Peptides against a protein of PDB entry 3OAK. Designs and how they scored, part 10

Target 1, 145 residues: chain A of PDB entry 3OAK
Amino acid sequence: DDLEQYLDEKILRLKDEMNIAAQLDIDTLNKRIETGDTSLIAMQKVKLLPKVVSVLSKANLADTILDNNLLQSVRIWLEPLPDGSLPSFEIQKSLFAALNDLPVKTEHLKESGLGRVVIFYTKSKRVEAQLARLAEKLIAEWTRP

## One batch from the design tools (peptide; made by RFdiffusion4, then SolubleMPNN)

Design b1_p25_6_s1
Fold by OpenDDE base, seed 3:
Structure b1_p25_6_s1 (fold): chain B 145 residues (1-145), chain A 25 residues (1-25)
Amino acid sequence: as target 1 above (145 residues)
Amino acid sequence: SELKEEAEELLKEAEKEWKEWLEKE
């Protein structure tokens, strides 16, 4: 199906873009740590965030998103950075909101590694209270019998 | 870095809990 193929390619392109953005930010922060140059700021994920949010919010893309394991890239974006810090509050807020509206199943959590990272957000004291509560809500929903 | 060590420790704990959850499912 032409439409299905188009949507798959669209999501796979976004997935690639997200992965590249994450790696570029990691490289930037690693260089910052190595050189001590505090002017180095990781901004690639933030720049791409509006596009990511737009895609994740579209109900007609839900199946394509889940089938192509875009959640792996979401997981990567949520992981702690090389210096141990967390992604920006806006990234956290946007992605958790998007996850809350997706029909995520256990199989998607396994293949993406997202389950582990969301649990991390329920445990970290550096996470804003509202997002910690949302992470807890997601875990509770995903672990329901 | 204390921040990095804390994050790594929490990730390990989260991984353990996640694996335990998967075993129960």
Scores: peptide ipSAE 0.648, ipTM 0.940, DockQ to the pose 0.919
Fold by OpenDDE base, seed 4:
Structure b1_p25_6_s1 (fold): chain B 145 residues (1-145), chain A 25 residues (1-25)
Amino acid sequence: as target 1 above (145 residues)
Amino acid sequence: SELKEEAEELLKEAEKEWKEWLEKE
């Protein structure tokens, strides 16, 4: 119906915006690496983060979020950057918190590729302990029989 | 860099574990 269509379009627009933000940040960091210009700061994801958090926190959008594979964009935002660094702590914290409240199922993990990345966060020594523990919690929940 | 190499290595390990998990599902 009209509402479903509206919600789908809303989520798909956000998905696109997230992907663009991620790519712009990647481009910025690649240029930083190439030129050595440390004044180049990747901030597109950070700028968009409040909107992402707002959407992910809405219970009435959960089905739309999962059905439209917004988790793929969440995965992209969590992936290591070109220089091997991780996204900002705030991005990590916000996204993991959001994931913890979503009814994520195995099918969503498969279609988004999120499982691999979350496992990564259980292993990295550069991840804050509290987030590593949360990542472990999520994996444990998602892998339950 | 060491940072990049570490990230790549951990991603490989994560991929392996993810695949193993999927096989159990």
Scores: peptide ipSAE 0.642, ipTM 0.939, DockQ to the pose 0.929
Fold by OpenDDE base, seed 1:
Structure b1_p25_6_s1 (fold): chain B 145 residues (1-145), chain A 25 residues (1-25)
Amino acid sequence: as target 1 above (145 residues)
Amino acid sequence: SELKEEAEELLKEAEKEWKEWLEKE
């Protein structure tokens, strides 16, 4: 099916772009730590965020998103950075909002590793209260029998 | 750093809880 193939390729391209953006930011921050050059700022994920939000918000892409494990890239974007800091508030807020509207199942949490990371956000004192509550809501929904 | 150590510790705790949850499912 031409449409199915088109949608799969669209999501897989975004997945690749997200992974590249995450790695570039990690490289930037590692270099910042090594050199002490505070002018080095990791901005690749932030620059790509509008496109990510646009795709994640489309109801007709939900199945394609989940089937192609795009949540693995979402998990990567939410992980702590090399210096132990968290991604920007905007990234956290946008991704958690998107997750709240997706029909995520246990199998998706397992293959993406997202479950562990969301639990992390329920524990970290560095997370804004509103996002910690949203993380708790998601965990409660996902663990409900 | 303190931030890195804290993050790593919390990730370990989160992993433990995640595994426990999976065992119950």
Scores: peptide ipSAE 0.646, ipTM 0.940, DockQ to the pose 0.915
Fold by OpenDDE base, seed 2:
Structure b1_p25_6_s1 (fold): chain B 145 residues (1-145), chain A 25 residues (1-25)
Amino acid sequence: as target 1 above (145 residues)
Amino acid sequence: SELKEEAEELLKEAEKEWKEWLEKE
């Protein structure tokens, strides 16, 4: 119906915005590596983060979020950057908190690739202890019936 | 770089573990 279509379009637009933000940051960091220009700072994801958090926190959007594979964009935002560093602590913290409240199923983990990335966060020495524990919690929950 | 190599290795390990988990489901 009209509402479902509206919500789908809303989530798909956000998904696109997230993907663009991620790519722009990647481009910035790649150029930084290539040129050595340390004045190049990747800020696109940080700028969009409040909107992402707002959407992910809305219970009425949960089904739309999962059905449209917004978690793929969440996964992209969590992946290591070109230089091997991780996204900002705030991005990690916000996204993991949001994931903790979503009814994520195995099918969503598979189609988004999120499962692999969250496992990565349980293993990386670059992850803050509190977030590593949260990643472990999520994996434990997702592996349960 | 060291960071990049470490991240890539850990992603490979994570992928392996994820695939193993899927096989158990």
Scores: peptide ipSAE 0.643, ipTM 0.939, DockQ to the pose 0.863

Design b1_p25_7_s3
Fold by OpenDDE base, seed 2:
Structure b1_p25_7_s3 (fold): chain B 145 residues (1-145), chain A 25 residues (1-25)
Amino acid sequence: as target 1 above (145 residues)
Amino acid sequence: GIPKEELEKWEKEAEKIVEEAEKKL
């Protein structure tokens, strides 16, 4: 199926872009820590966020997203940063909102590692209450029989 | 839904993430 192949390639490209953005931000923050140069700001994920949200919101891409383990990249974007801080409020909010509309199954959570990271957001004291509630909602939905 | 054992595993792993993040603060 030509369409299927096209969609797969699209998602895989986005997955790669997301991973690169995450790594660049990590590198930036590590350098900031090492040098003390406060002019170094990690913004690669933020710049790519609109594209990520757009893709995640497309119902016709849901199967492709899940089958290609794009949630692994979502997980990476949600992980704590080198300095122990969390990704921006907007990244958290946008991704949690997008996840709420995806038909995520246990197998997807396992292969992506997203399950444990979302649970992390229900436990961390650094998470805003609003976002902790969103994380709790996701866990509640995913744990339904 | 998520099997109980799997959920418990993730909860333990999540706690480790909390601990590691807090160590850096």
Scores: peptide ipSAE 0.659, ipTM 0.944, DockQ to the pose 0.845
Fold by OpenDDE base, seed 3:
Structure b1_p25_7_s3 (fold): chain B 145 residues (1-145), chain A 25 residues (1-25)
Amino acid sequence: as target 1 above (145 residues)
Amino acid sequence: GIPKEELEKWEKEAEKIVEEAEKKL
């Protein structure tokens, strides 16, 4: 119906915006590495983060979020950057918190690739202890019988 | 929950991500 279509379009637009933000940040950091220009700062994801958090926090959007594989874009945002660093502490914390409130199932983890990335956060020595614990909590929840 | 085989697959893939990220540091 009209509402479902509207919600789908809303989520798909956000998904596209997230993917663009991620790519722009990657491009910025790659250019920074290539040129040595330390004034180049990747800020596109940070700028969009409030909107992402707002959408992910809405219970009435959960089905639309999961059905449209928005978690794929969440996964992309969590992946290591070109210089090997991780997304900002705030991005990690906000996304892990948002994921904790979503009814994520195995199929969503598979189609998005998010499962492997969250497990990565439990293994990486570059992850802050607080965030590693959040990642572990998610894995524990998703692995429940 | 997550099937054992799938979980093991993700763990292996996660380890590859760790390795690749560390090579860039």
Scores: peptide ipSAE 0.658, ipTM 0.944, DockQ to the pose 0.845
Fold by OpenDDE base, seed 5:
Structure b1_p25_7_s3 (fold): chain B 145 residues (1-145), chain A 25 residues (1-25)
Amino acid sequence: as target 1 above (145 residues)
Amino acid sequence: GIPKEELEKWEKEAEKIVEEAEKKL
C-alpha cells in the first residue's frame, strides 16, 4: 500500500546515504595515509549517526529495515577503516544498542554480513571491553534455540 | 538460532578480519 511504499523508499534512501557517508570517510582516510596530512578527519558517518539511530529505534520500521537489508549498511559502518582503526566509540555503542531491539534472524545476518562482523567485535583486541560485551550479548541472543 | 555450520563459517571469517586489520597497524 501507500504507507508501505513510502517506508520502503525512506529506508532505501537512508541506506544510500549511509553507504555514501562510509565511502567518503574511507576516501578521506586513504588520502590521509597517502599524503600524511593528519588534519584530514573522517566525520561523515558521525554527522549522519543521529538520523540512523532515530530510524533504527522505531519499532514500526523494523520489518521495513530488515526486508530492505539496511543491516548491510550497518555492517559497512562497523567494518575496520583503511588505517586499521575501528569506527568511533559512539558509532559502535549506538549501533549495538539499536540492534538489541530489532528482531534479527539468521537470514538477515547472512544477507547483510553482519553476523561475522559482530563476532569480529568479540575477538578484536582493539575493541573497548564494554562494547565487546555488548557484541557478545548480541551473539548470545542470536544463537538461542 | 544460527545453524552450527554457519556460525563456524562466520567465526572463521571474523578471524580473517582481525588478521587483516592487524596488518595495517
Scores: peptide ipSAE 0.660, ipTM 0.943, DockQ to the pose 0.826
Fold by OpenDDE base, seed 4:
Structure b1_p25_7_s3 (fold): chain B 145 residues (1-145), chain A 25 residues (1-25)
Amino acid sequence: as target 1 above (145 residues)
Amino acid sequence: GIPKEELEKWEKEAEKIVEEAEKKL
């Protein structure tokens, strides 16, 4: 119906925005690596984060979020950056928190690739302990019978 | 929950991500 279509479009727009933000940050960091210009700071994801969190926190959007594979963009935001670094602490924390409240199922993890990335956060020595615990919590929830 | 085989696959893939990221250290 009209509402469903509206919500789908809303989520798809956000998904696109997230992907663009991620790519811009990647481009920035690649340029930083290439030029050595340390003044180049990747900020696009951080700027968009509040909007992402806001959307992810809406219970009425859960199905739309999952059905439109917004988690793919979440996964992209969580992936290691070109320089091997991880997304900001705030991004990790906010996204893990938001994910915890979503009824994520195996199919969503598969189609988004998020499962392996969250598991990565349980394995990487570069992840803050508290965030690793959040990742572990997610995995525990998703692996429940 | 996540099928065991799928979980194991993801774990292997996750390890690969770890390795790739660590190469850049």
Scores: peptide ipSAE 0.656, ipTM 0.943, DockQ to the pose 0.842

## One batch from the design tools (peptide; made by RFdiffusion4, then SolubleMPNN)

Design b1_p26_1_s2
Fold by OpenDDE base, seed 2:
Order: sequence, then C-alpha cells, then structure tokens
Structure b1_p26_1_s2 (fold): chain B 145 residues (1-145), chain A 26 residues (1-26)
Amino acid sequence: as target 1 above (145 residues)
Amino acid sequence: MEELWKKFREEGERLAKEAEKRYEEF
C-alpha cells in the first residue's frame, strides 16, 4: 500500500546515503594515504550516524529495514577501512546497540554479509572489549536453537 | 554448528587477519 511504499523508499534512500557516506570516507582515507595529508579526516559516516540510529531504533520500521537489506549498509559501515583501521567507537557502539534490538534472522546475516563482520569483531585485537563481548552476545542469540 | 555459521566464522577470521596486516603495513 501507499504507506509501505513510502517506508520502503525511505529506507532505500537511507541505504543509498549510507553507502555514499562510506565511500566518501574511504575516498578520504585513500587520499590521505596517497598524499600523506594528515589533515584529511573521514567524517561522513559520523555526520549521518544520528539519522541512521534514529531509523534503526524505530520498531515499526524493523520489517522494512530487514526486507530492504539495510543491514548491508550497516555491514559496510562496520567493515575495517582501507588502512585496516576500524570505524569510530561511537559508530560501532551505536550500530551494535541497534542490531541488538532487531529481529535479525540468519537469512539477513547472509544477504547482508553481516554475519562475517560481527564475527570479525570477536576476532580483531583492536576492538574494545565491551564491543567484542556484545558481538559475542549477538552471535550467541543468532545461533540459538 | 550449521555450515552457514562455519562459513561466517571462517570469513570473519580471514577478514580480521587481513585487516591486521593492512593496519601493520600503514
């Protein structure tokens, strides 16, 4: 219906915005590596984070979020960057908190690639212990019989 | 463990190792 279509379009627009933000940050970091200009700081994801958190926190959007594979963009935001560094702690914390409240199924983990990335957060030696534990918690919940 | 999660774990571990190599390189 009209509302469902509106919500789909809203989520798809956010998905695009997230992907663009991620790419712009990657471009910034790549340029930083290439030029050595340490004044180049990747800030696009941070700027968009409040909007992302707002959308992910809406219970009435859960189905729309999952059906449109917004988790793919969440995965992209959580992936290590070209220089091997991690996204900001705030991004990590906010997204993992949001994931904890979504009815994520294995099919969503597969189609988004998020399953691999959450496990990454349990294996990376540079992830804060708090978030590593949260990642483990999510995996335990997602793998429950 | 189901095969899907086995795959996730293998891929996640590789991602971690690869990211660490890049981090140490830069």
Scores: peptide ipSAE 0.664, ipTM 0.944, DockQ to the pose 0.867
Fold by OpenDDE base, seed 1:
Structure b1_p26_1_s2 (fold): chain B 145 residues (1-145), chain A 26 residues (1-26)
Amino acid sequence: as target 1 above (145 residues)
Amino acid sequence: MEELWKKFREEGERLAKEAEKRYEEF
């Protein structure tokens, strides 16, 4: 099916873009730590966020998103940074909101590594209360029989 | 399913511990 192939390619391209953005931000932050240059700011994920949110919000892309393990890239974006800090609040809020509307199954949590990261957001004392509550809500939904 | 979520919890807690350690060091 031509449409299915098109959608798969679209998601895989976004997945690649997300992974590149994450690595570029990690490189920037590592250099900031190494040099002490406080003018170095990691902005690649923030710049790409609107596109990510747009794709994740499309109901007709849900199966394609899950089948191609885009959640692996979502997980990468949510992980703590090299200095132990968290991604921007906006990234956290947007991605958790998107996750709330996806029909995520246990197999997706395993293959993406997202399971442990959402648990992290319930354990970290530096996460905003509203997002910690949302993380708890997601876990409750995902563990529901 | 229970064993899988046990693993998620253990890994998530470890991730939190290590991230906090790094945050305090930098």
Scores: peptide ipSAE 0.670, ipTM 0.944, DockQ to the pose 0.918
Fold by OpenDDE base, seed 4:
Order: C-alpha cells, then structure tokens, then sequence
Structure b1_p26_1_s2 (fold): chain B 145 residues (1-145), chain A 26 residues (1-26)
C-alpha cells in the first residue's frame, strides 16, 4: 500500500545516506593517512547519527528496517576503519542500543553481515566493556535454540 | 544454524585480528 511504499522509500534513502556517510568518512581518513593532514576529521557518520537513531528507535519501522536490510548499513557503520580504529563510542552505543530493541533474525544477520561484526565486538580488545557485554548479550539472544 | 554461527565466529575473530594488526601498525 501507499504507506508501506512510503516507508520503504524512506528507509532506502536513509540506507543510501548512511552508506555515503561511511564512505566519505573512510575517504577522509585515508586522505588523512596519505597526506598527514591531521586537520581532516571524519564527521559524516556523526552528523547523520541523530537521524539514524531516530529511525531505528521507531517500533513501527522495525519491519521496514529489517526488510530493506538497513542493518547492512548499520554493519558498515560498526566496522573497524582502515587504520583499525573503531567508530566513535557514541555511534557504537547508539547502534547497539538500537539493535537491542529490534527483532533481528538470523536471516537479517546473514544478509547484512552483522553477525560477524557483532562477534568482532566481543573479541576486540579495544571495545568498551559495556558494549562488549551488550554484544555478548545480542549474540546470546540470537543464538537461542 | 550452528554452521552459520561458526562462520560468523571465524569471520569475526579474523576481523578482530586484522583490525588489531592495522591499529598497531598505525
């Protein structure tokens, strides 16, 4: 119906925006590494984060979010950067909080690649303890028999 | 399901190892 189509388009637009933001930040970081210009700061994801959080927090969008594989973009935002650093703590915290409230299924983890990335957050030595614990919690929930 | 999560774990561990290597390098 019209509403469903509207919501799909909304989520797909956000997905695109998130992917662009992630790539721009990667480009910025790579340029910083290449040139040594420490004034180059990757801020695109941070700028978009409030919008992402707003969408992810809406229960009525859960199905649309999952059906359109927005979690792929969430996964991208959570991946370690080219220099091995992690996205900002705020991004991590916000996205993991959102994941905790979504009815994520195994199929979503597979199609988004989020499964391996959440495992990463349980294995990384540089992840804050609270987020590592949350990652563990999510894994436990998703692996329930 | 078990095989899938085995894959996730292997991939996640590899990702962590590689990220750590890069982080130490930079």
Amino acid sequence: as target 1 above (145 residues)
Amino acid sequence: MEELWKKFREEGERLAKEAEKRYEEF
Scores: peptide ipSAE 0.676, ipTM 0.946, DockQ to the pose 0.945
Fold by OpenDDE base, seed 3:
Structure b1_p26_1_s2 (fold): chain B 145 residues (1-145), chain A 26 residues (1-26)
Amino acid sequence: as target 1 above (145 residues)
Amino acid sequence: MEELWKKFREEGERLAKEAEKRYEEF
C-alpha cells in the first residue's frame, strides 16, 4: 500500500546515502595513503550516523529495513578500511546496538554479507573488548536452533 | 545452517588476517 511504498523508498534512500558516505570515506583514505597527507580525514559516515541511528531505532521500520537489505550498508560501514583501520568507535557502538534490537535472521546475514564481518569483530585484536563481546553475543543468538 | 556459519567463520578470519596485514604496513 501507500505507506509500505513510502517506507520502502525511505529506507532505500538511506541505503544509497550510506553507500555514498562509505565510498567517499574510502576515497579520502585511499588518497591519504597515496599522498601521505595525514590531514585528510574521512568524516562522511560520522556526519550521517545520527540519521542512520534514528532510522535503525524505529521498531516499526524493522521489516522494511530487513526486506530492503539495509544490513548490506551496515556491513559496508563496519568493514575494515583500506589502511586496515576500523570505523570510528562511535559507529561501531551505534551499529552493533542497533543490530541487537533487530530480528535478524540467517537469510539477512547471507544476503548482506554481515555474517563474516561480525565474526571479524570477534577475531580482530584492535576491537574494543565490549564490542567484541557484543559481537559474540549476536552470533550466539543468530546461531540458536 | 552449519555449513553456512562455517563459511562465515572462515571468511571472517581471513578478513581479520588481511586487515591486520594492511594495518601493520601503514
Scores: peptide ipSAE 0.668, ipTM 0.944, DockQ to the pose 0.940

Design b1_p26_3_s4
Fold by OpenDDE base, seed 3:
Structure b1_p26_3_s4 (fold): chain B 145 residues (1-145), chain A 26 residues (1-26)
Amino acid sequence: as target 1 above (145 residues)
Amino acid sequence: SELEKEIEETKKVLEESEKEYEKLFE
């Protein structure tokens, strides 16, 4: 219906915005590596984060989020950056919190590749302990029979 | 270099994570 179409379009627009933000940050850090200019800071995801959090926190959007594979963009946002660093702590914290409230199923994990990245967060030495524990919690929940 | 080491370590952990993912979510 009209509402469903509106919500789909809204999520797809956000998905595009997220992907663009991620790519811009990647480009920034690649340039930083190439030029040695340490003043280059990846800021695009952080700028968009409030909007992402707002959408992910809405229970009535859960189906739309999952059906449109927004989790792929979440995965992209969580992936390590070209210099091996991770996205900001705030991004990690916000996204993991949002994931904790979404009814994520195996099909969504496979479609998005999110499972691999969350496992990474259980292992990486660059992840804060509290977020590593949350990642472990998510993996445990997602692997329940 | 330090940067190279960090990148290599990250890649290694990602590879390990992929292997675990394949087992857990197959």
Scores: peptide ipSAE 0.553, ipTM 0.917, DockQ to the pose 0.891
Fold by OpenDDE base, seed 1:
Structure b1_p26_3_s4 (fold): chain B 145 residues (1-145), chain A 26 residues (1-26)
Amino acid sequence: as target 1 above (145 residues)
Amino acid sequence: SELEKEIEETKKVLEESEKEYEKLFE
């Protein structure tokens, strides 16, 4: 219906915006590595984060989020950066909090690649302990028979 | 360099994570 179509379009637009923000940050950091210019700062994801959090926190959007594979963009945002660093702590914390409240199923993990990245957060020494524990909790829940 | 080592370490952990993921959902 009209509402469902509106919500699909809203999520797909956000998905596109998230992907663009991630790519711009990657480009910035690649240039920083290439040139040594430490004044180059990746800020696009941080700027868009409030909008992402707003959408992910709405229970009535859960089905639309999952059906349109927005989790693929969440996965992209969580991936390590060209310099080996991770996205900001705030991004990590916000996205993991949102994931904790979504009814994520195995099919969503596979189609988004999110499962691999969350496992990464259980293993990487660059991750804060509290978020590593949350990542472990999510993996345990998602793999429960 | 230190940067290269950090990048390499990250890639290795990602590869290990991929293998674990594949095993969990086989």
Scores: peptide ipSAE 0.549, ipTM 0.915, DockQ to the pose 0.826
Fold by OpenDDE base, seed 4:
Structure b1_p26_3_s4 (fold): chain B 145 residues (1-145), chain A 26 residues (1-26)
Amino acid sequence: as target 1 above (145 residues)
Amino acid sequence: SELEKEIEETKKVLEESEKEYEKLFE
């Protein structure tokens, strides 16, 4: 119906915005590596984070989020950066919190690639302990019968 | 360099994570 279509389009627009933000940050960090210019700061995801959190936190959008594979963009945002670093702690914390409240199923993990990245967060020494534990919790929940 | 080492370590952990995902989710 009209509302469903509107919500789908809203999520797809956000998905696009998230992907653009991620790519811009990647470009910034690649340039930082190339030039050694430490004044180059990747800020695009951080700037967009409030909007992402706002959408992900709405229970009434859960189905729309999952059906439109917004988790693919969440996965992209969580992926390691060109310099081997991770997205900011706030991004990690916000996204993992949102994931914890979403009814994520195996099918969503497969179509988004999110499972591989969350496993990464259980293993990487660059991840804060509290988030590693949350990642472990999510993996346990997603793999249970 | 230290940067190269960090990048390499990240890649290694990603590779391991992919292997684990295949076992747990597929």
Scores: peptide ipSAE 0.549, ipTM 0.916, DockQ to the pose 0.896
Fold by OpenDDE base, seed 5:
Structure b1_p26_3_s4 (fold): chain B 145 residues (1-145), chain A 26 residues (1-26)
Amino acid sequence: as target 1 above (145 residues)
Amino acid sequence: SELEKEIEETKKVLEESEKEYEKLFE
């Protein structure tokens, strides 16, 4: 129906914006590695984060979020960067909080690759202890019968 | 270099995570 189409388009636009932001940050960091110019700072995801959090927190958008595989873009935002570093603490914290409130199912984990990345956060020494514990909580919840 | 070592370590952990993912969500 009209509402469904409207919501789908909204989420698909956000996916595109998220993917662009991620790629721009990757490009910035790759250039930083190549040139040694430490003044190059990746800021695109941080700038878009408030909009992402706003959408992910809306219960009425949950089905649309999951059906359109927005979790793939969330996964991309959580992945390690070209220099081996992780996205900002605020990005990690905000996204994990949002994930905790979404009715994520096994099928969504598979089609997005999110499960692998969250497991990574339980293992990496670069992750703050509080976020590692939150990642562990999510894995435990998703693997429950 | 130190940077290369950090990148390599990250890749190793990611690979291990992939293996665990395949087992947990197969």
Scores: peptide ipSAE 0.546, ipTM 0.915, DockQ to the pose 0.869

Design b1_p26_4_s4
Fold by OpenDDE base, seed 5:
Structure b1_p26_4_s4 (fold): chain B 145 residues (1-145), chain A 26 residues (1-26)
Amino acid sequence: as target 1 above (145 residues)
Amino acid sequence: ELKEIQEETKKLLEESEEEFEKLFYE
């Protein structure tokens, strides 16, 4: 119906914006590696984060979020960067918190690739202890019968 | 140093994929 179509379009637009932000940050960091210019700072995801958190926190958008595979963009935002670093602490914390309130199922984890990445956060020595615990909590919840 | 971190990360992601398959599909 009209409302469903509107919500789909809204989520798809955000998905596109998230993907663009991620790619711009990747490009920035790749250029920094190539040139050695330490003044190059990746900030596109940080700028968009408030909007992402706002959308992910809306209960009425949960089905639309999952049906349109917005979690793929969440996965992309959580992936390690070209220089081997991880996204900012704030991005990690905000996204894990948002994921905790979504009715995520196995099919969503598979189609988004998010499951693998969250497991990575339970294993990496470069992840803060408190965020590793959040990742572990999510995995435990998602593997429940 | 940078290369080592990148290789370690790649390996850990591969291991995480394997673990995902075991946890959710086996």
Scores: peptide ipSAE 0.699, ipTM 0.950, DockQ to the pose 0.697
Fold by OpenDDE base, seed 2:
Structure b1_p26_4_s4 (fold): chain B 145 residues (1-145), chain A 26 residues (1-26)
Amino acid sequence: as target 1 above (145 residues)
Amino acid sequence: ELKEIQEETKKLLEESEEEFEKLFYE
């Protein structure tokens, strides 16, 4: 199926772009720590966020998103940064909102590692209360029969 | 300060993994 192949390639390209953006931000922050250069600012994920949100919000891409483990890249984007900080509030808010509308199953949580990270957001004192509540809601939904 | 934050974060991730295993593997 040509359409299916097209969609797979689209999602896989986005997955790659997300992973690259995350790594570049990690590299930037690691360099900031090592050199003390406070002018170094991680902005690659923020630049790509609108595209990520756009794709995640499309119902017709849900199966392709889940089948290609795009949630692994979502997990990577949500992980703590080298300096122990979390991604921007906007990234957190946008991704949690998108996750709420996806038919995520246990298998997707396991293969992506996303489950652990979302649980982290329910527990971390560095997470805004409103986002912690959203994380809790997701965990509750995912653990329901 | 930085080291402390990093250590706390690492620990919390480990705890979160344990909780995930309890919720989704058992």
Scores: peptide ipSAE 0.700, ipTM 0.950, DockQ to the pose 0.833
Fold by OpenDDE base, seed 4:
Structure b1_p26_4_s4 (fold): chain B 145 residues (1-145), chain A 26 residues (1-26)
Amino acid sequence: as target 1 above (145 residues)
Amino acid sequence: ELKEIQEETKKLLEESEEEFEKLFYE
């Protein structure tokens, strides 16, 4: 199926781009910590966020997203940063909103590691209350029979 | 301060993993 293959490739490309963006931001922050150069700002994920949101919001891509484990990259984007901080508020909000509309199953949570990270967001003092509530909502939905 | 935050974060991630196992696999 040409369309299915096209969509798979599209998602896999995005997955790669997301992973690269995350690593670049990590590298930036590690260097910032090491050198004390406060002019170093991690902006790669923020720059790519609109594209990520666009893809995640497409209902017709849900199966492709889940089958290709794009949630692994979503998990990576949500993970704490080297300095112990969290991704920007907008990244968190956008991703949680997108996740809420995906038919995520336990198997997807397991293969992506997303479950652990979202639980982290329900517990961390460094998470805004409104986002913690979103995380709680997701966990509640995912744990339903 | 930085080290403390990092260690706290690590601990919380470990606790979150444990909770995940309980919620989804126990």
Scores: peptide ipSAE 0.701, ipTM 0.950, DockQ to the pose 0.755
Fold by OpenDDE base, seed 3:
Parts: sequence; C-alpha cells; structure tokens
Structure b1_p26_4_s4 (fold): chain B 145 residues (1-145), chain A 26 residues (1-26)
Amino acid sequence: as target 1 above (145 residues)
Amino acid sequence: ELKEIQEETKKLLEESEEEFEKLFYE
C-alpha cells in the first residue's frame, strides 16, 4: 500500500525530527548547567511545535501516529529537562490538547511511557492548574473501562 | 537548589511510574 507507506514515512520522519529537537534542547541545557552560561536557551522544540501540532490534529493520521509510537516522542517532549524545569507552557498546552483528540489506548501508553509522564503532570506542584486539570482529564479517560 | 529540584523531580517521576503500574497493570 503506497499511501500507507507514505504516511508511515511521514510520521517516522516527524518522530525523528522531534527526537532530535528534544536532544538538542537537552544538550543546550546541560551545557548551560556545566558552563553557567545563562544565554544558552533551548528553543528547538518550540520551533518545531507548529508542525507537530499540525500532524497530531489530522484525524486521518491517527492510526499511523499510534502505530508508529509517535507518542514516545510526545512523551520525550513532556519530560522534565536536565535543570528540572518543564517544557514551555505552550508545548504542554498544545500536546495535551492534541492527546485529548487521539484514540489513545492502554497499549499505546505502555509502549510510549506517556502514561507515567502525564501522571507526573497531575502530581507536580510546578504545573499550571489548567494543565494539571487537562492531565487529570486524560488519565480519567484512559482509565475508564 | 538545582540539585534538590532535580532530585525531587526524579522522585516524583518514580512515584508516577508506580502509580501508572497500579492503574494500568494491576
């Protein structure tokens, strides 16, 4: 199936781009910690965010997204950073919104590790209240029989 | 302070993992 192959490749490319962006930001912040250079700012994920949101919002890509474990990259983007900070408010908000529209199943949560991270957002005192509520909503939906 | 934040975050992630296991595996 040519279309299926095309979609798979599209998602896998995005997954790779997301992983690269995340690693670059991690490297930047690690260097910031090591050198004390506060001018070092991690912005690779933010730059790629519009593309990520665009893809995640497409209903016709839902199966491809889930089958290729793109949620693993979403999880990586949501994880705390080396300095203990969280990804930007916009990243959190956008990703939680996108997740709310995906038919996420338990198997996807397990294979991606996303479940743990979203639970983290329900518990962390450093998360904005509105985002914590979104995280709670997701957990509630995912645990519903 | 930085180290403390990092350690607290690590601990919370571990607790979140345990909670996930309870909710989705048990």
Scores: peptide ipSAE 0.701, ipTM 0.950, DockQ to the pose 0.794

